# Peptides against a protein of PDB entry 6FRK, part 281

Target 1, 411 residues: chain A of PDB entry 6FRK
Amino acid sequence: NEEVLNAMLKEVCTALLEADVNIKLVKQLRENVKSAIDLEEMASGLNKRKMIQHAVFKELVKLVDPGVKAWTPTKGKQNVIMFVGLQGSGKTTTCSKLAYYYQRKGWKTCLICADTFRAGAFDQLKQNATKARIPFYGSYTEMDPVIIASEGVEKFKNENFEIIIVDTSGRHKQEDSLFEEMLQVANAIQPDNIVYVMDASIGQACEAQAKAFKDKVDVASVIVTKLDGHAKGGGALSAVAATKSPIIFIGTGEHIDDFEPFKTQPFISKLLGMGDIEGLIDKVNELKLDDNEALIEKLKHGQFTLRDMYEQFQNIMKMGPFSQILGMIPGFGTDFMSKGNEQESMARLKKLMTIMDSMNDQELDSTDGAKVFSKQPGRIQRVARGSGVSTRDVQELLTQYTKFAQMVKKM

## One batch from the design tools (peptide; made by RFdiffusion4, then SolubleMPNN)

Design b2_p27_5_s3 (from b2_p27_5, 19 letters changed)
Fold by OpenDDE base, seed 4:
Structure b2_p27_5_s3 (fold): chain B 411 residues (1-411), chain A 27 residues (1-27)
Amino acid sequence: as target 1 above (411 residues)
Amino acid sequence: EEEEKKKKIEKLLKLVKLLKEEKLKEE
């Protein structure tokens, strides 16, 4: 029994290391899991795998909990949020995402670019802010980030902004000059929250980076970016451990709405490859897929049309990047979240939809669409010509539709 | 409402599972 436990713990530890979880945290987790597992209860024939998974899950939840309540903005007050982080962490993009998040929630939100080090930082922020219709401040001539931050904060306080986000300079490396600049900015603007932005793809370096920021600046919140890539998010555990600060949001892609509030349970489930069923529920609810009562009623009766499939593809495309949706599903490993596989998957869905755009209402609304096409092969040739695809591509679509329709009938 | 949402999700999950299985067969 102990050998089986040790073998299973070795597999879990390997998977956590492959998920960029810090080696020290993995070792600590292993010992905590061993101490939490009742070996006698495992001897009684209980599902050893389920017990170990539950113990691992519970200990990972503790590692993500810093024991500190996340800062939240106060309605009707001027809340100054300072962003800190390395260049390439996604800090500037994340400022815009957070601003857009609060704006969509009905907060009077603005952005300040106090990044004077990176050429084009202000242009990038301005472009993102303008696209999102977010008010912004910055300078093309002022080189002191303290002056820009102070003037911008004062301006937006006087204009009664509720959320004032300050983007600061990043560096490629931890430099004392960066930390001095961040301290000077923080002292000048007196932020209500300091947000450390971390790239999840940095892996084992996350601890050292997060610690270096926390040792110099009073980081109160963490945002983890690039969780749409190969990064399984294990570095987030290291950031929480080093900063003793909660993760408040995650960046899940390149779009301004590829940004969500951090949830511990879904994150750990995803980290373990269990998927994020809760986040999928939330995304499905945000899409108001409830408005398709007619589809639900058809699906209850085992009816599924090509139009119903088209609407489902539209819904999948509206849920955001297909890779993220797949990554929220149990057993859809992180390999499906690769950007290459996403573009190909979206291109495939778009191709299938383009084929269906060349179908008529009789073909789309038939409860046996495949039979409509099989009875009149000239329909396949018409649709193929109309969509600019081969007759084989149309037949492949009809084959996929038939598989889906058969599955819906079994539901 | 929660049961109906759960059923919608189960349907979406099954659809996406099939899309995955078909993609993995083409690779």
Scores: peptide ipSAE 0.000, ipTM 0.282, DockQ to the pose 0.191
Fold by OpenDDE base, seed 3:
Structure b2_p27_5_s3 (fold): chain B 411 residues (1-411), chain A 27 residues (1-27)
Amino acid sequence: as target 1 above (411 residues)
Amino acid sequence: EEEEKKKKIEKLLKLVKLLKEEKLKEE
């Protein structure tokens, strides 16, 4: 029994290390799991694998819980949220995502660009904010981030904004000058919350980075970015351990909507490669896919049309990046969609949809769309001309449709 | 209602699996 336990714990420890969980935390977890497993209960014929998985899951949940309640903004108050983190952490993008999240929830939200170090930081923030219709402040001439942050906070306080997000300078490396600037900004604006933004893709460096920020500024919240990529998010455990601060949100892609409140259970499930069934359910429910009873009934009958495929592509696009949806499927970890391939995959889905937009109802609603086109090749040429693509691109779409329809028939 | 939701999810999972398998063939 102990040998089996040790073998299974070795596999779990390997998987956690491959998920960028810090080696110290993995060792501690192994000890805690060993102490939590009653060997007598394992002797009673309970599924040893399930017991170990449950014990591991329980200990990972504890590692993600700092024992501190997450800060939440107060309605009708002026809540100042300062962002800190390295350049390339996704900090600036995350500021816009958080602002958009609160705006969509009916908060009067604004953005301040206090990044004077990075050329074009203000233009980037302005572009993102304008696209999202979020009010913003910054300067092209002021070089002191303290002045910009103070003036921006004062302006938006006077305008009765409820959520005031301050983006600060990020550097490529932890430098004393960066930490001094962050302290000066924090002292000047007196933020209600300091959010550390961490890139999950830095792996084992997450602990040291998170600690360096916490040792200099009073980090009260963590946001983990780039969980759409190959990063399994094990670095998030290291960030919580180092900052003693809760993860409040996760960034799951490049789109402004690729941002969600942190949920412990789904996150740990995903980290273990169990998928995020709950998050998938939530996203499916948010899409109001209930109106697809007709599609569900067609799929039960093994019928699948080009229109049905189009509607599914629309649903996937509404659910966010395809990688996120795939990462929610049990046994299909985040490893499957490289970040570069998300934009390309979305562009491809859009291209396929554009081809289908040039099809007529007879072509779209045919239970054998490929046969409609094969019987009348002039349809391929019409669709190709209408969508501005090659006849080959239309044939590739029809080939893909045929594969989908064949698999639906096997369902 | 919960069983219908489960069936909807299973169908979505199958669709996403399909899309995943097609993407794997292109890589």
Scores: peptide ipSAE 0.000, ipTM 0.291, DockQ to the pose 0.193; fails the geometry check
Fold by OpenDDE base, seed 2:
Parts: sequence; C-alpha cells; structure tokens
Structure b2_p27_5_s3 (fold): chain B 411 residues (1-411), chain A 27 residues (1-27)
Amino acid sequence: as target 1 above (411 residues)
Amino acid sequence: EEEEKKKKIEKLLKLVKLLKEEKLKEE
C-alpha cells in the first residue's frame, strides 16, 4: 500500500513540477498529502487513486488560498488600482483587460500610464484604451511617473471615476531604482489595491520574482498572465506563496476579453488535468441554453437537425474562444490549446453557418437533412450559389452534419 | 488537423448535452 502511494505521489509530483510548481511547494505538498492519507482507509478497498487525488486537490487549494480575502472595488467609490510587474509580464495589456472587464460590468473605468521609462508605453496604452473605448491619461513630456500618476488620479477622481487603474514602469531586471519609483508612486496616489502582474511562462522563476516585489512593495493582489495553454499555471502557486496575496484574475490569451476572474477549484482542476467542469457549467448557463428545452428534448430522442447544428455553432461562438472552452473539458489537456489556430476554427464555424443561412426551413428542420439534399441535388447547387461556396463545401457540411447526427443518436 | 478539430467539436457537443442533462436532474 505504501509503495502504491509513493508511486502515485511520484507521478503527481512529476506532473506538478512539469506544471512549473515550485520544487519546495511540491515537496511540502507531498509530505502534507502523506500525512492526510489514512493508510487504514486505503486498506478498506477505497479507490486509492481517488483518495490521493482528493488529498492532492485539497492541499493545492490550500496553497492557492493565502488566507486573506481578495480586495474588491466598492461601487460608487473611487478605487485606485496600481499595477506593478516586470517588463514583458503583460502588465500594460492586463491593465487594459481589467479596465475593460469593469467597464463591461457598468463601472466608470479609466487608465493612467505612469510608465516613463519605456519609449512608446503611452502610445501602447492609448491604442489599447482607444480600441476598448476606455478613458486614459498620460504624458509625452512629463518624465516623473509620480507627477503623471498624481495628476491622472486627481483628474479622474474629480470626474467621479470608480475604477482608476495606474500602469507603472516595468524593467527587465529587479533594479532598486524601479522599486523606489514604485514606492514613490504608491505613496503619492495611495492606491486601494496594488496588483502584481506575473507571467506564468517564467516557470520556476515565479517565486523569486514575486518575492522581490513583495519585499519592496505592499502587493495585495496577483494577476497571472499568459495562461494560453503553454504555461501550465504552477507559477501561480509560487506567486501566492511568495506574496501571500490572492490571485484575482488570469489572462488566457492576447485578446482584451481573454481575461477571467480567478476561481480556485477550476484552476486546480485544470492544473491536475481534470478540466474545469464548473467553469464549463457556468459558461453553458451564461449562454441561457436552458431557453432551448425543445433542443434538449430533441437531443434526448436522438433527433438532430441542421438548425440544431446551427444553434450549437452559435452557442460555441458565444462561449468565447474555442480553445478556452475545450481546455475546460476533462482530458483535453494543455496540448489542445497550444495547437489550435482558434481564429481558423471560428472562421470555419462561421463559414458553415453562412452555408446554412442559405438553406430553407424544410432543409434546416429535417430530421434527415442529408437525405433531403441527396434526394434533390438541385438544393445543393442553390445553397452553394446563395452562400458563394462550391457544391463540394455544401457536401462537406452535409457530411459533417451526418457525423454529428450519428453521434447524437449514440448519446 | 481538420479531423482533430471535428472530433473536438463533437466532444464539446457531447459535453454540453451531458451538462444539460445533469442540470435537469438537479432541478
């Protein structure tokens, strides 16, 4: 029994190390899991694998929980959020993502560029802010980040902004001059929250970097970036351990909407390769897929029409990035997100929908759509002309529909 | 790549169905 436990723990520890979890945390977790597993309960015929997975899951949840409640902005108040982090961490992009997130929730949100060190920092922020229609402040002439931050915060406070995000200079190295500048900015603007932005792709360096920031600046929140399937997110555990601060959001791609609130359970499930069932349920519920009771009933009876397929494609497109949705499915590991040109997959779905937009109700609502087209080949030519595609593209769609309909019948 | 993308969509549709069936059991 102990040999089996040690073998399974070795596999889990290897997987966690491959997920960029810090070696010290993995060692501690191994000992905590060993102490939490009752070997006598394992002797009683309980599924040893499930017990070990549950113990590992519980200990990982504890590692992500700093024991401190995450700061949340207060509605109708002026909330100043200062961003800190290294150059290349995605800090500037993350400022825009956070601003856009709050703006979409009906918060009066703005951005301040207090990065005077990097040439073009203000232009980059301005471009991102303008695309998202977020008000911004910065200077091309002022070189003191304290002045820019103070003036910008005062301006947006006077304009009754609720979320005031301040982007600061990032450097390539942990330079004392950077930390002094960050302290001067923090002292001048008195932020309600200081957010450390960490790149998940730096792997084992996450602890040392996060610690260096926390030792100099009162980091209260962490945002982890570049969780696009290449970074397995284990560095997030290191950041929480080093900063003693909660992860509040994660960046999951390059788009401004590739940004989500951090959820502990889904994150740990994904880290273990279990998928994010809860987040998938939440996304499915956000789609109001319940409004289609008729579709659920048809699917229960093994009926699947071209219209039903069209609606499913609309649902997939509404769920957001296909890579993110698939990365929430158990057994679709990180390798699935890395290889898919998401834009190509969405463009393909949109092409298929455009073909179906040229179909009539009799074709769309047929329980055997492929047979309707096979009986009257002139329909294929009509749909091809209407959608500006080849007859072959329509035949490929019908072949795909037939495969889906067969799958639904086997479900 | 196309056949892999197809299998991926098929699995997603299967999962969406399963999730709906589970939700309907909790109601």
Scores: peptide ipSAE 0.000, ipTM 0.248, DockQ to the pose 0.024
Fold by OpenDDE base, seed 5:
Structure b2_p27_5_s3 (fold): chain B 411 residues (1-411), chain A 27 residues (1-27)
Amino acid sequence: as target 1 above (411 residues)
Amino acid sequence: EEEEKKKKIEKLLKLVKLLKEEKLKEE
């Protein structure tokens, strides 16, 4: 029994290390799981694998809980939220995502760009804020981030904003000068919350990075970004362990909507490759797939058009990255997340949709779209010219459509 | 409400299965 336990724990430890969980945390988890498993119950139990998985799950849940209550904004007050993090962590994008999240919840939200180090930082923030219709402040001429942050916070306080988000300079390296600047900004604006933004894709570097920020600034919240890629999120455990601060949100893609409140259970389930059934249900509910009664009826009749395929691609794009949707389904997570850049899959879908945007209603609504194109090859050349693609790209789309339509006829 | 959620999930799972089967044929 102990040999079987040790073998299974070795497999789990390997999978956690491959998920970017820190080696020290994996060792501690192994010891805690071994201590939590009653070997006598395991001897009598038919399903040793389920018991180990449950024990591992419980210990991972404890690792993402810092034992500290997350800060929440107070309604009718001016809440100042300062963002800190390295350059390339997704900090600036995450400021816009958080602002948009609160705006959609009916909060009077604004953004301040106090990043004077990057010449394009204010333009990037302004572009994101304008697209989301979020009020913003910044300067093209002021070089002191303390002045910009102070003036912006004062302005938006006087205008009775409830959520005031301050983006700060991110550097590529942990430099003392960066931490001094962050402390000066924090002292000037007196933030109600300091949010550390961490890139999950940095793997084993998450612990050292998160610790260096916590040792210099009063980090109270963590946001983990780039959970859309190959990052299985194991670095999030390292961030919580180092900062002793809760993860409040996760970034799940490049879109402003690719942002969700952190949920412990779904996250750990995904990390273990068990899927996220709750998050799948939530996403399915958000999509209002109720309007797809017509699609179900068509599918039941074995009918599938190019328009039906286009609408499904739109639905996939609205659900966010396809790899994340697949990763939420039990037994799909491991094999599908590893083999494709999510951006490449989305770019492929966008290309296919652009080809279909050059099709006419007769082509889109045909129950045998491939036959319409095969009977009149001039249609392929028209669509190729209209979409700026090769005739081969259109033929590949029609081949894929034909395969889908054949599968639908067999369902 | 639960039955409607279940139907939505079943639709999504069918779509995902189709997409999986296509990806496996391209490899």
Scores: peptide ipSAE 0.000, ipTM 0.275, DockQ to the pose 0.141

Design b2_p27_6_s1 (from b2_p27_6, 16 letters changed)
Fold by OpenDDE base, seed 5:
Structure b2_p27_6_s1 (fold): chain B 411 residues (1-411), chain A 27 residues (1-27)
Amino acid sequence: as target 1 above (411 residues)
Amino acid sequence: SEKLDEEINQFEHILKAIEKLKELLEE
């Protein structure tokens, strides 16, 4: 029994190390799991695999819990949120995602760019803020981030903003002068919350980086980014352990909507490759796919139109990257779609939708749309001209539609 | 063609997953 336990724990430890969990945490978890497993219950014929999985799950949940309550903004007050993190962590993108998240919830939200070091930082923030209709502040001429942050915070406090997000320069671990600048900014603006943004893809470096930030500034919250990639998120455990701060949000892609509140149970389930059924249910409910009872009824009757396909492409685009959806389904590995394939797939869906935007109601609502086009080839040429594509691109879309409609008829 | 068939298969899997989720929500 002990040999079987040790063999299974070795497999789990290997999988956790491959998921970028820190070697010290994996060793501690192994000893905690061994102490938590009743060997007598394992002898009674209980599924040893399920017991070990449950013990591992329970210990991982404890590693993600810092024992500290997450900071939350107060309604009707000015809440200053300062962002800190390494260059390339996705910090600037995450500032915009958090601002958009609060704006969608009816908070009066704004953004401040206090990154004077990176060329084009203010232009990037301005572009993201303008697309999301979020008010912003920054300077093209002021080089002191303390002045920019102070002036921006004062301006937005005077305008009664409720959420004031301050983006700072990205830092390297070896730059003490840049940590002093972060402390000067924090002292000047007196933030209600300091958010450390961590890239999940940096693997075993997560602990040492998170600790370096916590030792210099009072990090109170963590956001983990790039969980859409090959990173299984094991570095998040190292960040929580080093900062003693809760993960409040995760970034799951490049889109402004690829941002969600952190949930412990779904995250650990995904880390173990068990899938995230709850997160998938939540996403399905957020999409109001229940309002598509009419579509499911049509699918059950083997009816599928070009309009039905268009509506499904819209739903898929609202759900975000396919890999995130598939990675929530049990048995679909995180490796199913590479990041390069997602952007290409989304661009392809947008192209297909643009072709369908040039179709008429008779073409879109036909139960045999491909036959409508085959009977009157002049329709293909009209749609091609209207959408700015080749007649071949329209024929490829109709071929795809025909394949889908044939699958729906077999359901 | 192969890349398209892969996208079609992915879409079919998503549809089947949505159907299974609806069945689970109706329980």
Scores: peptide ipSAE 0.009, ipTM 0.277, DockQ to the pose 0.162
Fold by OpenDDE base, seed 4:
Structure b2_p27_6_s1 (fold): chain B 411 residues (1-411), chain A 27 residues (1-27)
Amino acid sequence: as target 1 above (411 residues)
Amino acid sequence: SEKLDEEINQFEHILKAIEKLKELLEE
């Protein structure tokens, strides 16, 4: 039993390290999981794998909870939110996403560009703000970020703005001059919240970077960006641990709407390769796909057909950026996203649908579609010829379907 | 194959989280 536990924990630890989780956190998690698992309960025939996964999930939930309540803006007050982070973290884009989020919620929101270091920073912010119809402030001539931030904050306070977002200068590396500038800006504008923006793709560097910011400025919130890319988000755990601050939002793409409130369970589920089921359900509910209740009821009864799979692929294709949707569908997220761009993933899905378009109603509507094909191998050859694919491609589809249908039967 | 078991596990987790979300949406 202990050897099996140690082997499974080794696999989980490897997967977490490959997800950019800090080695110290992975070691701590391993010890916490070992301490939480009763070896006697593992002897009673409980699925050892499910028990370990549940223990890992529970300990990851604790790692993303700093034990501090997230700051929330007060309605009818002037809330000053200062953004800090490295250049390339997505800080400027995230300022616009947050401003747009609050504006859509009926908050009077504005943006201030206090980045005087990067040429064209104000033009970039202005472009993003104008596209989103968000009021903005900045200067082409003032070089002191403290003056720009102070003037902008005072202007928007006088105009009774409720959300005043201040974007600051970034650097490629941690420099004392950057931290001094951030501290001077923070002292001048007295922000109600300081948001550290972190790129999830920086991996193991997340801890050291997040700590360096927290040691210099009173970071109270974290936003993690680029969670649509190859980054599995493990660096977010390091940022929470280092800053002792909650993740409040995540950036999930390049679009201004690719921004959502942080949810612990979906995030950990995605980190473990379990997908973002909450985000999928929320997005599926937003689509008001009438057929969802019927599918959900079929899934509860352990029924899943090739037609049900086809309809799900159609729904996926309708749900927007394919990368996000596939990332929400576990089993598709890691293997489809890791090997291809969004276009390749979409092409692969279209190929699978084209194979199913060559199937007949008896094949599509069978609760055991794989058995229909196994009993009559001539069906595989017919479908392969009809869809212009190899018999191997049809067999691979049927193998994927069989895996899915077996999982639905075990629900 | 180890890959098959990993995909199966990922999907069992999906389905459990869908069930938990349904329970949360029905409350």
Scores: peptide ipSAE 0.000, ipTM 0.305, DockQ to the pose 0.072; fails the geometry check
Fold by OpenDDE base, seed 3:
Structure b2_p27_6_s1 (fold): chain B 411 residues (1-411), chain A 27 residues (1-27)
Amino acid sequence: as target 1 above (411 residues)
Amino acid sequence: SEKLDEEINQFEHILKAIEKLKELLEE
């Protein structure tokens, strides 16, 4: 029993190290799992693998729990949230994502660009904020981030904003000058929350980086970015351990909607390569995908109509960011949708749906929709005129449909 | 053609994803 336990723990430890979990945390987890497993209960015929997985899961859950309640903004108050992190961590993008998240929740939200170091930082923030219809502040002429942050916070306080997000300068390296600047900004604006943004892809460097920020400024929250990539997020455990601060959100892509509240169980499941089964179940339940039994039955019979394709596009549109869904499914690599601009993909889906909205039931419900259009080319011209697209766009849709219908026949 | 093939690949993965989702909900 002990040999089997040690072998399985070795595999788990290897997988955790490959997931960028810090070697110290992996060692501690191994010891804690060994102490938590009753070898006598394993002798009684319980699935040893499930027991070890459960013990590992339980210890990983403890590693992401700093024992500190996450800061939450107070409704009707002015909440100042300062962001800190290295350049390339996704900090500026994450500021916009958080602002958009709170705005969608009905908070009066604004953004301040106090990044004076990076050329075009304010233009980038302004572009993102304008696209999301988020009020913003910054300067093209002021070089002191303390002045910009102070003026911006004062302005938005006077305008009764509830969420005031301050983006600070990042550096490529930990520099004393950066940390001094961050401390000066923090002292000037007196933030209600300091958020450390970390890139999950930095792996084993997460602990040292997170610690360096926490040692200089009172980091109270962590946001982990780039969990859509190859990074399994093991560095997030190191950040929690080093900062003693909870992960509050995760970034799961480049789009402004690729941002979600941190959930411990889904994150640990993903870290273990189990996928986000719970978040997947939650999303499926939210979608009321019960109506898809009829679709799966059709797919099993190799039948796929333009209507079936339309319904799938509706399901995708309801699921939200598709990259997040794929990243939740066990054995789908997070990389699959990462290369596509999700907004462009969603805009394309919406365009295709608009073309199909101009089709009739005979066209939509045909088991060979492309053949219906090929037999009567006047249908293509009707649909093109009805949807305001070219006949070429309709032909491209029919070509896509034909390829999908052929794939479904092979399933 | 390349854009179309990319959209096709995306949709194939969506279908597989939905199937896996259902399998997971039935467990």
Scores: peptide ipSAE 0.011, ipTM 0.299, DockQ to the pose 0.308
Fold by OpenDDE base, seed 2:
Structure b2_p27_6_s1 (fold): chain B 411 residues (1-411), chain A 27 residues (1-27)
Amino acid sequence: as target 1 above (411 residues)
Amino acid sequence: SEKLDEEINQFEHILKAIEKLKELLEE
């Protein structure tokens, strides 16, 4: 029993190290897991693998939880959020993603470029902000980031902005001058939150970098970037441990929408290669797929209507980005959907739904919707006119429906 | 057409995954 435990723990430790989890944290986890596993319960015929996995999972959750409540912005107040991090961490892009996230949530959001060190920093921020229709401030002539940050914060406070994001200079080296500049900016603007942006791809360097920032500025939140494809995100645990600050968001790619609130369980599950079973359960539960017991019963009986397809499209649209849904499925890497196709896919689903909105109940609730339309071609023309599409678009929808209905019959 | 077939395939994978999850949740 102890040999089996040690073998499994060795595999878990290897997987965590390959996921860029710091060796000290992996050692601590191994000791904690050994202490948490009741060997007597393991003797009683409980699935030893499940027990070890559960113990590992619990200890990883503790490593991601700094025991500090994440800062959240207050509605109707001016919330100043200062970003800090190395150059190339995705800090500037992440500022825009966070601004866009809050803007989409109905917050009056703005961006300030206080990066005077990097040539073109303001142009990059301006480009991103303009694309997202986010108000921005910066200077082409002012070289003091303290002045820019102070003037920008004052301006946007006077204009009653609720979320004021300040991007600072990032450097490749831990230069004392950079940390002094960050401290001067922080002292001048008095941010409500300081966000450390960390690149997940830097692996074992995450601890040392995160610690260097925390030792100089009062980091209160962490955002982990480049959690797309190959980055397992183990460095995030090191950042939490070093900063004693919660991860609040993750960046999952280059698009402005490739940004989500951090969830502990999904992250740990992904880190272990288990997929996001819990987040998938949560999304399945949020979908009230229980109200779809009738749908599942129909699917079990090989019945699939155009209404059933419409409801499934609604469910998918409610689940959010397809990349997030697929990334939740064990064995489906985030790479399975090229993110560039996701908006196009959602637009197509919405187009198909708009066509179905022009159908009547007899057409939608038919067990063979395609046959109803084939028997009375005038229905296709009616639906096409009602939805503002071609008769070909309606025929393509019916062809898709027929493909789905055939698959449901084979399930 | 090809992009549409790709979306259909993606949707099928999601449906199969949801079904497998339900089976796993019922166990």
Scores: peptide ipSAE 0.008, ipTM 0.294, DockQ to the pose 0.121

